Peptides against a protein of PDB entry 1MQS. Designs and how they scored, part 162

Target 1, 223 residues: chain A of PDB entry 1MQS
Amino acid sequence: ILKMLFLNKDLNNNDNITTITDDIFNQQEIIWKVLILDIKSTATISSVLRVNDLLKAGITVHSLIKQDRSPLPDVPAIYFVSPTKENIDIIVNDLKSDKYSEFYINFTSSLPRNLLEDLAQQVSITGKSDKIKQVYDQYLDFIVTEPELFSLEISNAYLTLNDPKTTEEEITGLCANIADGLFNTVLTINSIPIIRAAKGGPAEIIAEKLGTKLRDFVINTNS

## One batch from the design tools (peptide; made by RFdiffusion4, then SolubleMPNN)

Design b2_p25_7_s1 (from b2_p25_7, 17 letters changed)
Fold by OpenDDE base, seed 4:
Parts: structure tokens; C-alpha cells; sequence
Structure b2_p25_7_s1 (fold): chain B 223 residues (1-223), chain A 25 residues (1-25)
């Protein structure tokens, strides 16, 4: 949860929540964010974090996804909500309306393929895929580190990869291209996007290819 | 560089797993 609140950045401390928040707050410039929850996730967050913890984590405002929320176009948003069609539609509407500057989406459970496709499709139509920085679930975890370069490509890729009309050859080729791109990015930025692929889909293929490339690189450079 | 990258990857993966477990477990 803390990692989520800090935009899923790496946290090195195994300290308690208070210590972690204090350390981060004191050592780094806090990025103020809005936290968007649903009923289920509210219970989860409330059980683990106190209001003061949220503040220390940079949460300036937290609201329910179904509530009328004021636009904060200069503030990044963290969504922690159930993977439902309704929530996806709301997120997309928020995106369309430029309600927030950036969108970090964390689903409370696994996002079904059909919903992922729906999300990707709707986002692509908006032309604002660059604002989607993260999408997380139990199996899917991707970060757009350089929005101008990666966000559009990933979104379009997922649309293509999940289109039932796409051929297996096209999928394989695209997965390879994505893996290559990700690999190159990892090497250039010295930062590794955490990619956890949903099982049984193109994302898994990409993850496997990327993993292989990274392993091969490590082996070859040590040799 | 290789060792650094390897460590980075391992650390990132571990952190991600811990995070996911914290949310989804």
C-alpha cells in the first residue's frame, strides 16, 4: 500500500508504516497525489493506514470513485479500486475530462482480459494514453517511465495484442518488438520497469522474452 | 554493470512481490 501511495516506487526500508512515511517524507520531496477508492478498497486502506499516514505519503485528497470529485488537473491520481466495467468507465471519463495530471491505476484484484482490453481501447480513443502511468493488479504490473516514449506504444500494443482479429504471427512479432523496446529502455535509463504479466496472454510472452534478454545480457556482460 | 543490473532487478522484483502481496493477500 505504501508503495502504491508513492507511485509504486521502490522502498528499501522494512520499517513500520510510520517510520517509512517519515523517512520518505524527510528525505525526498513529497509528491502530492489524490487517492481514489471504492467501498472495498476504502476498508482495506483504512485498516492499514491512518489519515496522518496518507498525508505523509503525499495524499492530499482521497475520495470515492463514484463521488463527484473536483478536477485537480495538476495533481497525479492514484486509483485503488475494484476491476469492474463501471470503475474503468469512470477512470476513462476522468481521463477524458483531464481531471488529473497523471493516472496510476491499481486494481484490488485481477483485471480480466476483457476489461483490460476495454480499458486499453477506451484509453486509445481518448488520445491521452500518455497520462496512464501505471496499471497494477495481481498479475499485471506495468510502469510507464517515459510517458512520451512508452505510454502510447504500450497502450496500442495491448490493443493489438488483445484484438481477436490479430493473428498469432502478428502477436508474436509485436511481443518481440515490445520486449526489445523494453530491454533497450532498461539499459538506457538504468531503471527497470516492473513488469508482471498476466498469465496466458501476450503480456506473459513479452515478460518471458524480456526476461530472457535481460538474463542473456547479464551472462554475456559477466563473461 | 552486470552485477549492478542483476541486483537492481532482484531488488525490484522482490519489492514488487512484497507490494503485491501486501495488497492482494
Amino acid sequence: as target 1 above (223 residues)
Amino acid sequence: MEEKLKKFLEDAEKQNEDFLKSIFS
Scores: peptide ipSAE 0.000, ipTM 0.293, DockQ to the pose 0.030; fails the geometry check
Fold by OpenDDE base, seed 5:
Structure b2_p25_7_s1 (fold): chain B 223 residues (1-223), chain A 25 residues (1-25)
Amino acid sequence: as target 1 above (223 residues)
Amino acid sequence: MEEKLKKFLEDAEKQNEDFLKSIFS
């Protein structure tokens, strides 16, 4: 949660929330952001953070995604909401109306492929894809540079990895396939995706595998 | 292919650095 509030910067998880927020507050100027929640994420945030913690994290306003919200076109927005068609439509409408300056989207659970493609398609139509800076879920961590990148094979991970019946071997195999797909796509596309990985999950495994493939490719071509 | 990959990696790294600076400065 704290990582999300600081735009998914890596933080020391060994420190308590108060220590982390105080250290960050004292070390850098606060960048004020809007936090947009739904009912489920509100409960999650409230269980972990105090209002003062949000303020120290630079959250100037927090609101529900379904409520009427005033435009703040010069303020970046963090969405922390469920991956639903309804929420995606609202985010796209907010984008279309220039409600905020930048959009950092964090889904509370895995984003299905169909919804990812829907998001990409709608964003593409608006012509304002440059305002979408980040899209995160339980298994995804990347910076969006082009809506077409949403069509990558990485979307296949969301359904399988979130299934409790999935075996370790299946997870490993899927991560390898995703890394292969990303590697092949990187070499062929003109867009430059920035792939990041959340620690302690499949995203990290994928990132490591992809990194290895890229490094090996460079080494082999130079030999 | 190698030159393309090298350029891609360099550009991606630069974009990432610029992004991090923009959100934490």
Scores: peptide ipSAE 0.000, ipTM 0.272, DockQ to the pose 0.064
Fold by OpenDDE base, seed 1:
Structure b2_p25_7_s1 (fold): chain B 223 residues (1-223), chain A 25 residues (1-25)
Amino acid sequence: as target 1 above (223 residues)
Amino acid sequence: MEEKLKKFLEDAEKQNEDFLKSIFS
């Protein structure tokens, strides 16, 4: 949660929330942000963070997504909300109205493919995709803006990876294909990435495979 | 170029490890 409040950047590993917030507050210029919640995420945040923690994390205002909110066009916003059609529509409307300067979207659970596609389509229509900086769920960690966003054009990858009927062999094969595609992309752009993936799922498998490929490449080129 | 890449990967790996440790925080 603290990572989210700091725009999903790396944080010092400390169990004390107050210490973490103090350290960050003291070591770098604080980015003031708005936190947008729903009922479910409000309960989650309230269970682990205090108001002072939010303030120290740069959260000047926190509001419910369904509440009428005043525009703050010069202030970035963090959304931490359920992955629902309603919330997506509200976010898109906020984007259309330039309610905030930047949008960091964190879904509280897995975002279904249909909703992801809906979000992407609506954002695309607005012409303001550059204001969407991050989209996260339990499995996804990506930037929606160009040129950082790209497609490997693997048909039904999401469906295959999330279908409980998919075999382990199929998952492994698909993960390998994705890793290959990512590897080729890395080589094409001539930039080595920091690989970040959610634990316990296909993303981790892909990350490991990609990491191995990159390491092997370095070894072979040195050799 | 190879040395630079190696160093970059090492740094990236370290950052990845740190990220993974903090991913649920």
Scores: peptide ipSAE 0.000, ipTM 0.262, DockQ to the pose 0.034
Fold by OpenDDE base, seed 3:
Structure b2_p25_7_s1 (fold): chain B 223 residues (1-223), chain A 25 residues (1-25)
Amino acid sequence: as target 1 above (223 residues)
Amino acid sequence: MEEKLKKFLEDAEKQNEDFLKSIFS
């Protein structure tokens, strides 16, 4: 949760929430942002953080996703909501309306393949994919810097990776294909994404494979 | 699990940082 509030920056887990928030708050460069929640995520946040903690984390306003919210086009927004079609549609509408400057989307649980594809498709149509900076769930942890990173091909693989009936061999093969696709994308956009992966799952495998490919490429090109 | 995750993330971050430095160097 704290990572989310700080735009998924690495935080020292050994520090108390109060210490972390105090240290950041005392830093002159606090990034003010909006936090958009739903009923479920509100309960989650309220169990861990106090209102003062949110303020220290740079949350200037927090609202429910279904509530009417005033546009803040110069302020980045953090969404922490359930992976539902309704919430996705609202986020896309907010994007279309330029309601916020940047969008950091964190789903409270796994995003189904069909919804991921829907999100990707809708975002691509808006032409404002550059405003989507992050999309996270239990398996997706990456910064979206370019529209090409929202490829439908990656979405097709997501269901297979989350299917408990999928064999380890199938997962490994699919992860290799995904890593190849990501590698090609990175080369095409000439921008290196910060790759984050959940440990113990296919995302970690993909991250490792992609990292190896990128490192090998750099070594070969500098040589 | 949290410590392992932290270590993994730290390692990944370092790898990414090194990679970025290598590309822009």
Scores: peptide ipSAE 0.000, ipTM 0.269, DockQ to the pose 0.031

Design b2_p25_7_s3 (from b2_p25_7, 20 letters changed)
Fold by OpenDDE base, seed 4:
Structure b2_p25_7_s3 (fold): chain B 223 residues (1-223), chain A 25 residues (1-25)
Amino acid sequence: as target 1 above (223 residues)
Amino acid sequence: MKEKLEKLLKDAEEQNKKFLEEIFS
């Protein structure tokens, strides 16, 4: 949860929540964020974190996704909500209205492919895909140092993959291209993005290809 | 480069695992 609250950045501390928040709060500039929850995730967050912990994590405001929320266009938002069509539509609406500056979306459970594709499609239509910095679930975990670039690539990919006219060859080619791009990114940054892919989809193909490339690189570099 | 990459991968995997377990387990 703390990782999420810090925009899923790397946390090296194995300490308890309080110690981690204190250390981070004291050592790093706090990025103030809005936390958007639903009923289920509220229970989850409340069971793990105290109000003070949220503040130390830079959460200035937390609200329910279905509540009327005031726009904070200069503040990034973390969504931690159930993967439902309703929530996706709300997120997209928030995006359309420029309710927040950035969107870090964390789903409380697996995001079905159809919903991911729906999200991607809707976001694409808005022309504001760059604001979607992260999308997470138990299988889909994208940690990227350059969220803008990453979000754009992923969005485009999923739109293409959602097109029923897209051939298997095109899918494979696209996945390979994405993997290549990610691999190159890994080599140029000082933080490695992690891709956890849902099974049975293009994301898995990408993850496998990327994994292979990384492994091969390590082997070849050691040789 | 190799050592750096290996370390980064290990660290990232560990962190990711912890996060996923915390949220989705």
Scores: peptide ipSAE 0.000, ipTM 0.269, DockQ to the pose 0.030
Fold by OpenDDE base, seed 1:
Structure b2_p25_7_s3 (fold): chain B 223 residues (1-223), chain A 25 residues (1-25)
Amino acid sequence: as target 1 above (223 residues)
Amino acid sequence: MKEKLEKLLKDAEEQNKKFLEEIFS
């Protein structure tokens, strides 16, 4: 949660919440943000953070997503809401109205493929995709802005990886293809990325394969 | 290019290790 409040930057979660917020507040310039919640996420935030913690994290105001909110076009917004069609529509409407300067979207649970596609489609129509900086859920962790976002153009990758009917062999094969695509991208950009992946899923498999490919490449190039 | 890549890889691995420790510890 604190990571989210600091725009998903790396931070040490082993310390007390108050210590973390104080340290960050004192060591760097505070970025004032708006926090947009729903009923479920409000309960989650309230269980972990105090009002003072939010202030120290740079949250100037927090509101419910369904409430009427005043525009703050010069202030970035953090959304921490359930992955529902209703919430997506509200976020897109906020984007269309330039309600905030930047949008950091964090879904409280897994975002279904159909909703992700709906979000992407609606955002693309607005022509304001550059304002969407981050989209997160329990499985996704990516920046939506160019040029950091790219497609490997692998058809139905998400569906295949999340379909319970997909065989282990099919998953392994697809992960290998994704890793190959990422590897080629790394070589093209000529920059070695920090590989971050959620544990226990296809992302971890891909990360491991990519890491191996990079190591092998270095070894073979030195030979 | 090789030396640069090796350095980048080492740096990335170190950062990854730190990240994993922070997130999964």
Scores: peptide ipSAE 0.000, ipTM 0.247, DockQ to the pose 0.053; fails the geometry check
Fold by OpenDDE base, seed 5:
Structure b2_p25_7_s3 (fold): chain B 223 residues (1-223), chain A 25 residues (1-25)
Amino acid sequence: as target 1 above (223 residues)
Amino acid sequence: MKEKLEKLLKDAEEQNKKFLEEIFS
Protein backbone atom coordinates (compact mmCIF):
# COMPACT_ATOMS: atom_id res chain seq x y z
CA ILE B 1 0.00 0.00 0.00
CA LEU B 2 2.74 2.47 0.90
CA LYS B 3 4.62 1.60 -2.24
CA MET B 4 1.54 2.46 -4.24
CA LEU B 5 1.16 5.79 -2.50
CA PHE B 6 4.72 6.64 -3.43
CA LEU B 7 4.07 5.78 -7.06
CA ASN B 8 5.36 2.22 -6.66
CA LYS B 9 8.92 3.22 -5.91
CA ASP B 10 11.11 0.70 -4.19
CA LEU B 11 10.85 1.02 -0.44
CA ASN B 12 12.87 -0.74 2.22
CA ASN B 13 10.52 -3.45 3.47
CA ASN B 14 12.21 -3.74 6.85
CA ASP B 15 11.25 -0.30 8.03
CA ASN B 16 8.19 0.61 10.02
CA ILE B 17 5.47 2.46 8.13
CA THR B 18 6.08 5.51 10.29
CA THR B 19 9.80 5.43 9.67
CA ILE B 20 9.33 5.17 5.92
CA THR B 21 6.89 8.06 5.76
CA ASP B 22 9.05 10.21 8.00
CA ASP B 23 12.19 9.50 6.02
CA ILE B 24 10.54 10.29 2.72
CA PHE B 25 8.92 13.38 4.14
CA ASN B 26 12.26 14.66 5.35
CA GLN B 27 14.25 13.85 2.24
CA GLN B 28 11.95 14.79 -0.60
CA GLU B 29 9.46 17.46 -1.46
CA ILE B 30 5.95 16.14 -1.06
CA ILE B 31 4.21 15.44 -4.33
CA TRP B 32 0.55 16.02 -3.71
CA LYS B 33 -1.73 13.39 -5.20
CA VAL B 34 -5.37 12.44 -5.34
CA LEU B 35 -6.30 8.97 -4.11
CA ILE B 36 -9.33 7.39 -5.74
CA LEU B 37 -10.84 4.36 -4.04
CA ASP B 38 -13.84 2.06 -4.20
CA ILE B 39 -15.71 0.39 -1.36
CA LYS B 40 -13.38 -2.62 -1.19
CA SER B 41 -10.15 -0.67 -1.36
CA THR B 42 -11.42 1.79 1.23
CA ALA B 43 -11.73 -1.06 3.69
CA THR B 44 -8.22 -2.22 2.83
CA ILE B 45 -6.66 1.21 3.22
CA SER B 46 -8.50 1.86 6.47
CA SER B 47 -7.20 -1.37 7.95
CA VAL B 48 -3.56 -0.52 7.28
CA LEU B 49 -3.20 3.26 7.27
CA ARG B 50 -4.27 6.17 9.38
CA VAL B 51 -5.50 9.42 7.92
CA ASN B 52 -2.28 11.05 9.00
CA ASP B 53 -0.32 8.43 7.08
CA LEU B 54 -2.13 9.36 3.90
CA LEU B 55 -1.33 12.99 4.43
CA LYS B 56 2.32 12.19 5.01
CA ALA B 57 2.30 10.23 1.79
CA GLY B 58 1.14 13.34 -0.04
CA ILE B 59 -2.51 12.43 -0.43
CA THR B 60 -4.31 15.75 -0.49
CA VAL B 61 -7.73 14.36 -1.38
CA HIS B 62 -9.21 10.91 -1.28
CA SER B 63 -12.60 10.03 -2.75
CA LEU B 64 -14.69 7.21 -4.09
CA ILE B 65 -14.42 6.50 -7.79
CA LYS B 66 -18.20 6.66 -8.24
CA GLN B 67 -18.49 10.04 -6.56
CA ASP B 68 -18.56 13.28 -8.47
CA ARG B 69 -15.06 14.66 -8.30
CA SER B 70 -13.81 18.11 -9.16
CA PRO B 71 -11.18 18.32 -11.86
CA LEU B 72 -7.62 18.82 -10.67
CA PRO B 73 -5.77 18.93 -13.98
CA ASP B 74 -2.42 19.78 -12.41
CA VAL B 75 -2.52 17.02 -9.80
CA PRO B 76 -1.57 13.37 -10.34
CA ALA B 77 -4.09 10.71 -9.38
CA ILE B 78 -3.63 7.29 -7.84
CA TYR B 79 -6.43 4.84 -8.49
CA PHE B 80 -6.70 1.87 -6.16
CA VAL B 81 -9.85 0.10 -7.28
CA SER B 82 -11.31 -3.25 -8.24
CA PRO B 83 -10.68 -4.46 -11.79
CA THR B 84 -14.20 -4.01 -13.15
CA LYS B 85 -15.61 -2.75 -16.43
CA GLU B 86 -17.37 0.03 -14.59
CA ASN B 87 -14.20 1.29 -12.92
CA ILE B 88 -12.26 1.11 -16.18
CA ASP B 89 -14.94 3.16 -17.94
CA ILE B 90 -14.80 5.77 -15.20
CA ILE B 91 -11.00 5.97 -15.36
CA VAL B 92 -11.13 6.38 -19.13
CA ASN B 93 -13.76 9.07 -18.78
CA ASP B 94 -11.56 10.87 -16.26
CA LEU B 95 -8.72 10.61 -18.76
CA LYS B 96 -10.88 12.03 -21.56
CA SER B 97 -11.93 14.95 -19.44
CA ASP B 98 -8.35 15.72 -18.33
CA LYS B 99 -9.49 15.41 -14.75
CA TYR B 100 -5.93 14.85 -13.52
CA SER B 101 -2.40 15.42 -14.80
CA GLU B 102 -1.20 11.83 -14.51
CA PHE B 103 -2.85 8.49 -13.87
CA TYR B 104 -1.37 5.77 -11.67
CA ILE B 105 -3.76 2.84 -11.84
CA ASN B 106 -3.57 0.08 -9.22
CA PHE B 107 -6.10 -2.71 -9.33
CA THR B 108 -6.89 -4.48 -6.07
CA SER B 109 -6.83 -7.90 -7.74
CA SER B 110 -5.86 -9.55 -11.01
CA LEU B 111 -6.89 -7.73 -14.16
CA PRO B 112 -8.30 -10.26 -16.61
CA ARG B 113 -7.30 -10.18 -20.27
CA ASN B 114 -10.64 -8.93 -21.56
CA LEU B 115 -10.59 -5.95 -19.24
CA LEU B 116 -6.95 -5.24 -20.02
CA GLU B 117 -7.77 -5.18 -23.71
CA ASP B 118 -10.79 -3.00 -23.07
CA LEU B 119 -8.72 -0.53 -21.07
CA ALA B 120 -6.00 -0.43 -23.70
CA GLN B 121 -8.48 0.02 -26.53
CA GLN B 122 -10.34 2.84 -24.85
CA VAL B 123 -7.12 4.59 -23.85
CA SER B 124 -5.74 4.34 -27.37
CA ILE B 125 -8.86 5.97 -28.77
CA THR B 126 -8.47 8.96 -26.45
CA GLY B 127 -4.97 9.68 -27.71
CA LYS B 128 -3.94 10.44 -24.13
CA SER B 129 -2.05 7.27 -23.26
CA ASP B 130 0.95 9.37 -22.23
CA LYS B 131 -0.93 10.44 -19.12
CA ILE B 132 -1.14 6.86 -17.88
CA LYS B 133 2.08 6.31 -15.99
CA GLN B 134 1.38 2.97 -14.33
CA VAL B 135 -0.99 0.03 -14.41
CA TYR B 136 -0.67 -2.45 -11.57
CA ASP B 137 -2.56 -5.45 -10.29
CA GLN B 138 -1.60 -8.30 -7.98
CA TYR B 139 0.77 -9.62 -10.65
CA LEU B 140 1.68 -6.84 -13.04
CA ASP B 141 3.68 -3.65 -13.29
CA PHE B 142 3.19 -2.14 -16.73
CA ILE B 143 1.73 0.59 -18.94
CA VAL B 144 -0.94 -0.16 -21.52
CA THR B 145 -0.92 1.99 -24.65
CA GLU B 146 -2.98 -0.23 -26.96
CA PRO B 147 -4.43 -3.75 -26.88
CA GLU B 148 -1.34 -5.36 -28.37
CA LEU B 149 1.33 -3.10 -26.93
CA PHE B 150 2.46 -2.56 -23.37
CA SER B 151 5.52 -1.38 -21.49
CA LEU B 152 6.98 -2.54 -18.19
CA GLU B 153 8.17 1.04 -17.72
CA ILE B 154 11.60 0.15 -16.39
CA SER B 155 13.60 3.33 -16.16
CA ASN B 156 16.52 3.61 -18.57
CA ALA B 157 16.32 -0.05 -19.52
CA TYR B 158 17.42 0.55 -23.09
CA LEU B 159 20.27 2.80 -22.06
CA THR B 160 21.46 0.41 -19.37
CA LEU B 161 21.40 -2.59 -21.68
CA ASN B 162 23.31 -0.77 -24.41
CA ASP B 163 25.83 1.09 -22.26
CA PRO B 164 29.30 -0.44 -22.57
CA LYS B 165 29.99 0.53 -18.98
CA THR B 166 27.18 -1.64 -17.66
CA THR B 167 28.47 -4.67 -15.79
CA GLU B 168 27.40 -8.24 -16.46
CA GLU B 169 25.79 -8.35 -13.05
CA GLU B 170 23.74 -5.27 -13.80
CA ILE B 171 22.60 -6.70 -17.12
CA THR B 172 21.68 -10.00 -15.51
CA GLY B 173 19.76 -8.24 -12.79
CA LEU B 174 17.87 -6.06 -15.23
CA CYS B 175 17.06 -9.01 -17.48
CA ALA B 176 15.73 -10.88 -14.48
CA ASN B 177 13.49 -7.95 -13.58
CA ILE B 178 12.16 -7.73 -17.13
CA ALA B 179 11.54 -11.47 -17.22
CA ASP B 180 9.65 -11.22 -13.94
CA GLY B 181 7.50 -8.47 -15.36
CA LEU B 182 6.75 -10.43 -18.49
CA PHE B 183 6.00 -13.54 -16.45
CA ASN B 184 3.51 -11.62 -14.37
CA THR B 185 1.96 -10.28 -17.56
CA VAL B 186 1.50 -13.81 -18.86
CA LEU B 187 -0.21 -14.82 -15.63
CA THR B 188 -2.60 -11.89 -15.85
CA ILE B 189 -3.43 -12.51 -19.50
CA ASN B 190 -3.89 -16.18 -18.64
CA SER B 191 -2.33 -17.46 -21.85
CA ILE B 192 1.00 -19.02 -22.66
CA PRO B 193 2.88 -16.91 -25.18
CA ILE B 194 5.13 -17.83 -28.03
CA ILE B 195 8.37 -16.14 -27.08
CA ARG B 196 10.09 -14.21 -29.86
CA ALA B 197 13.36 -12.45 -29.22
CA ALA B 198 16.28 -11.11 -31.17
CA LYS B 199 19.31 -13.35 -30.95
CA GLY B 200 22.66 -12.43 -29.49
CA GLY B 201 21.53 -9.80 -27.02
CA PRO B 202 19.69 -9.09 -23.79
CA ALA B 203 16.38 -10.02 -25.40
CA GLU B 204 17.57 -13.59 -25.77
CA ILE B 205 18.62 -13.73 -22.13
CA ILE B 206 15.23 -12.40 -21.11
CA ALA B 207 13.46 -14.93 -23.32
CA GLU B 208 15.39 -17.77 -21.77
CA LYS B 209 14.66 -16.62 -18.25
CA LEU B 210 10.99 -16.16 -19.07
CA GLY B 211 10.80 -19.59 -20.63
CA THR B 212 12.32 -21.17 -17.56
CA LYS B 213 9.88 -19.38 -15.29
CA LEU B 214 6.93 -20.50 -17.37
CA ARG B 215 8.11 -24.10 -17.45
CA ASP B 216 8.72 -24.15 -13.74
CA PHE B 217 5.33 -22.64 -13.08
CA VAL B 218 3.48 -25.17 -15.21
CA ILE B 219 5.36 -28.09 -13.70
CA ASN B 220 4.74 -26.89 -10.17
CA THR B 221 1.05 -26.19 -10.73
CA ASN B 222 0.41 -29.56 -12.36
CA SER B 223 2.17 -31.14 -9.59
CA MET A 1 32.16 -18.37 -23.73
CA LYS A 2 30.29 -17.38 -26.86
CA GLU A 3 30.09 -20.96 -28.04
CA LYS A 4 28.90 -22.07 -24.65
CA LEU A 5 26.24 -19.40 -24.65
CA GLU A 6 25.08 -20.37 -28.12
CA LYS A 7 24.77 -23.97 -27.04
CA LEU A 8 22.83 -23.02 -23.95
CA LEU A 9 20.50 -20.85 -26.00
CA LYS A 10 19.94 -23.59 -28.52
CA ASP A 11 19.17 -26.05 -25.77
CA ALA A 12 16.79 -23.59 -24.19
CA GLU A 13 14.99 -23.07 -27.49
CA GLU A 14 14.59 -26.79 -27.94
CA GLN A 15 13.27 -27.20 -24.44
CA ASN A 16 10.84 -24.36 -24.96
CA LYS A 17 9.60 -25.88 -28.19
CA LYS A 18 9.02 -29.23 -26.54
CA PHE A 19 7.28 -27.57 -23.65
CA LEU A 20 4.91 -25.67 -25.91
CA GLU A 21 4.14 -28.79 -27.88
CA GLU A 22 3.30 -30.65 -24.70
CA ILE A 23 1.01 -27.91 -23.42
CA PHE A 24 -0.90 -27.41 -26.64
CA SER A 25 -1.13 -31.06 -27.52
Scores: peptide ipSAE 0.006, ipTM 0.268, DockQ to the pose 0.017
Fold by OpenDDE base, seed 3:
Structure b2_p25_7_s3 (fold): chain B 223 residues (1-223), chain A 25 residues (1-25)
Amino acid sequence: as target 1 above (223 residues)
Amino acid sequence: MKEKLEKLLKDAEEQNKKFLEEIFS
């Protein structure tokens, strides 16, 4: 949750909430953000964080997604809401109306493929996809950088990764394929990004595999 | 192209290594 509040930056998990917020508050300039919640996520946040914690995390205001909210076009927004068609439509509407400067979307549970496709389609139509900076769910960790988007065109990757019936071996195999694709992409574009991935999911596996491939490449090239 | 890529990879190696270590820590 704290990671989300700090735009999914890596945090030291060994520290308590107070220590983390204090350290960040003292070491860097606070980016003020709006936190958009629903009923379920409100309960989650309230169980973990206090108002003071939110302030230290840079949350200037928090509201329910279904509430009328004043536009803050110069302020980034963090959504932490259930993956529903209704919430997606509201987010897209907020995007269309330039309600906020940037949109960091965190779904409280796995986003079904149909809803992901719906979100992507609607966002694409708005022409404001650059404002969608992040989309997170149980298995997705996307940082949208407009200048260089691509697809590996791996069939049913999302479904496979999100299907609870998928075995670990299947996930590992798919992640290896994705890592291979990413590696080839790096070679093709002649530019190497720093690998970033969320913990505890397929993204982590992919990151590890890709990192290994890149390191091996460097070692083999230098020999 | 290969030389440029090698340089890029070399420069990014330490950063990626550190990040991966952080991920799995």
Scores: peptide ipSAE 0.000, ipTM 0.225, DockQ to the pose 0.040

Design b2_p25_7_s4 (from b2_p25_7, 15 letters changed)
Fold by OpenDDE base, seed 2:
Structure b2_p25_7_s4 (fold): chain B 223 residues (1-223), chain A 25 residues (1-25)
Amino acid sequence: as target 1 above (223 residues)
Amino acid sequence: MEKKLKEFLEKAEKDNENFFKSIFS
């Protein structure tokens, strides 16, 4: 999440939100930007970040994607929203209307290929593709206040995940089990973690599943 | 376990509620 708020730049490996924000704030010039959320992502961010964290990240204004928002054509915008057709259409409309200067799009979960193609097609039609600076699937990065090394004690997990004979279904199943274990650990520790995972492998799958579980939990708690 | 996390998240949300409302309004 913090990485997203800093336009997905490299961050120092600190686990404390305040420390991370302070370090980043001191290292580079702050870029003031707008944060666009939906109901789900609002709950997620609210559970992880405080007002001061958002300000230190350069977020001057944040709003719901479905709200009537005033144009800020000289201000960059970060979108952190669910990967839905509705949200994509709204983003494209915002692009068409020149609501913001730059668009950094971060989806809260994996974006299906069909929706990515739809987004690309619509953006291409606008002729304003240069304003789209980033498109990411956001695996929730939570900052852990108290770093703890632990093991789920799953036998041969590494070997199974890296064995070329392992089927995709088996990998998915194992990743789900790991994510469940991590989720339970989070509940026990009573702290919101920062999730960081290498891209293109099982770690990413686990991160996605864990992120979804945490988001769903937050939404259900607020409802 | 679920109760503890729920309480933690609720507290976090409550602390930011006024700020978020002011920004979203």
Scores: peptide ipSAE 0.007, ipTM 0.294, DockQ to the pose 0.018; fails the geometry check
Fold by OpenDDE base, seed 3:
Structure b2_p25_7_s4 (fold): chain B 223 residues (1-223), chain A 25 residues (1-25)
Amino acid sequence: as target 1 above (223 residues)
Amino acid sequence: MEKKLKEFLEKAEKDNENFFKSIFS
């Protein structure tokens, strides 16, 4: 949660929330943001964070997603809401109306494939995908920006990775296939990319595999 | 903690657009 409030930057997990917020507050300039919650996420935030913690994280205003909110077109927004059709529609409407400068979307639980597709479709129609900087759930970490967004056209990949019934072997195999696809894509770009991935999930596995492939390629090319 | 957060939310919801914009002016 605290990581989310700092736009999903890496934080030292060995310290308590107060220590982390104090250290970050003292070490870097505060980016002022608005926090959009729903009823469920409000309870979650209240259980782990104090108002002072939110302020130190740069949250100047927080509101419920279903409430009427004033536009702040020059202010970035963090959404921490349930993965529902209703919330997705509201986010897209906020995007259409240019309610905020940037959108950092964090779902409280796994985003179903059908809702991901719906979100992607609606966002693509708006032509404002560049304003969506991040979309996160327990297994999803990606940036929706043009022209850097593309598909590997691997069927059921997201569903497989998000299904708790999927075996580790199946996940590893799929991640390898994804890494291969990404590797082939990178070779066409003619530059080594910076790899960003969420920790503790399939994204990290993919990133590690891709990194290994790239390193091996560089070594073999220079030999 | 929850009460304070609720109060903060209620206060923020009552603030007008001009007030919100003034925070970032």
Scores: peptide ipSAE 0.006, ipTM 0.334, DockQ to the pose 0.019
Fold by OpenDDE base, seed 1:
Structure b2_p25_7_s4 (fold): chain B 223 residues (1-223), chain A 25 residues (1-25)
Amino acid sequence: as target 1 above (223 residues)
Amino acid sequence: MEKKLKEFLEKAEKDNENFFKSIFS
């Protein structure tokens, strides 16, 4: 949760929340943000963070997504909401109205393919996709804006990974293929990335496989 | 390249550990 509030930057969670927020607040310039929640995520946030923690994390305002909110066009927004059609429509409406400067969207659970496509389609129509900086769910954490995006051209990857009918063997195989593609991309770019992946889903599996491939590469090149 | 890769991997592993611990927290 704290990572989300700091735009998913790396945080040392060995300390308590108060210590973390104090350190971040004191060591770097704070980015003031708006936090948009729903009923479920409000319960989640309240169980972990205090109001003072939010302030120290740079949350200037927090509101419910269904609440009438004043525009803050110069302030980035963090959405932490359920992956529902209703919430997606509201986010898109906020985008259309230039309610905030940037949009960091974090879904509390897995975003279904149909909703992802709906979000993408609506955002595309607005012509303001550049304001969508991040979309995150249980399985995915990615930047929507160019030039950080690229495709491995694997057909129906998302569908396969999110279809309940897909077998574990199929998922494992696909994850391996994705990891291979990412590995080749890393080598091609000649820049080693820090791997980021959502926990508990295919993204984590891919991250682990990619990490192993990179480590093996180092070992083999040193031999 | 190898030396650079090693350094990045070491950093990445540390950062990844923290990342995975912090996710949804």
Scores: peptide ipSAE 0.000, ipTM 0.278, DockQ to the pose 0.052; fails the geometry check
Fold by OpenDDE base, seed 5:
Structure b2_p25_7_s4 (fold): chain B 223 residues (1-223), chain A 25 residues (1-25)
Amino acid sequence: as target 1 above (223 residues)
Amino acid sequence: MEKKLKEFLEKAEKDNENFFKSIFS
């Protein structure tokens, strides 16, 4: 989330969010930005970051996407919203009206190809595609607290999983590595999780592999 | 329009790795 707020630049990994924001605040000039959320993403952000963290990240204003917002044509905007047709239409309308100087779009979950194409088509019609600086998506269908956030430190995982040139064997191998990492995390926490995953993609493969590992572990430890 | 659309789609597809890292860091 902090990387998103700093326009997805690489940040030093520290365990304490407050320490990270303080270090960045002291080392770099603050770029003031607008953060645009929806109801779902608001809950996500609120569970992880404090208001002071947002301020230190240069968020001058945060608003709901469906709320009437004043134009800030000289201020860049970060969108962190659900990948819906409605939200896409609002973003495009904001673009048409020159509501902000730059647009950094982060979808809270996977953006379907049809919606991506719709966004691209609408943006192209406006002639203002240069203002769209970033478009990101990631499957985030749960609310997490700060202590529950972690990374498996697997490089280029998203790119590998979404590259059409990636072989099935490569995908399977990567999914296995992710499942192993998650399994180790579960063992460390010493709590059996309820696994939820999107259907029809790598997440389902990972979920199945993780489930199998957990079941095998339980059977072997109780025998 | 088609060229611009293609360029936009390619840009969108290539940048998503940073977001994944940002959510869980």
Scores: peptide ipSAE 0.017, ipTM 0.466, DockQ to the pose 0.327; fails the geometry check

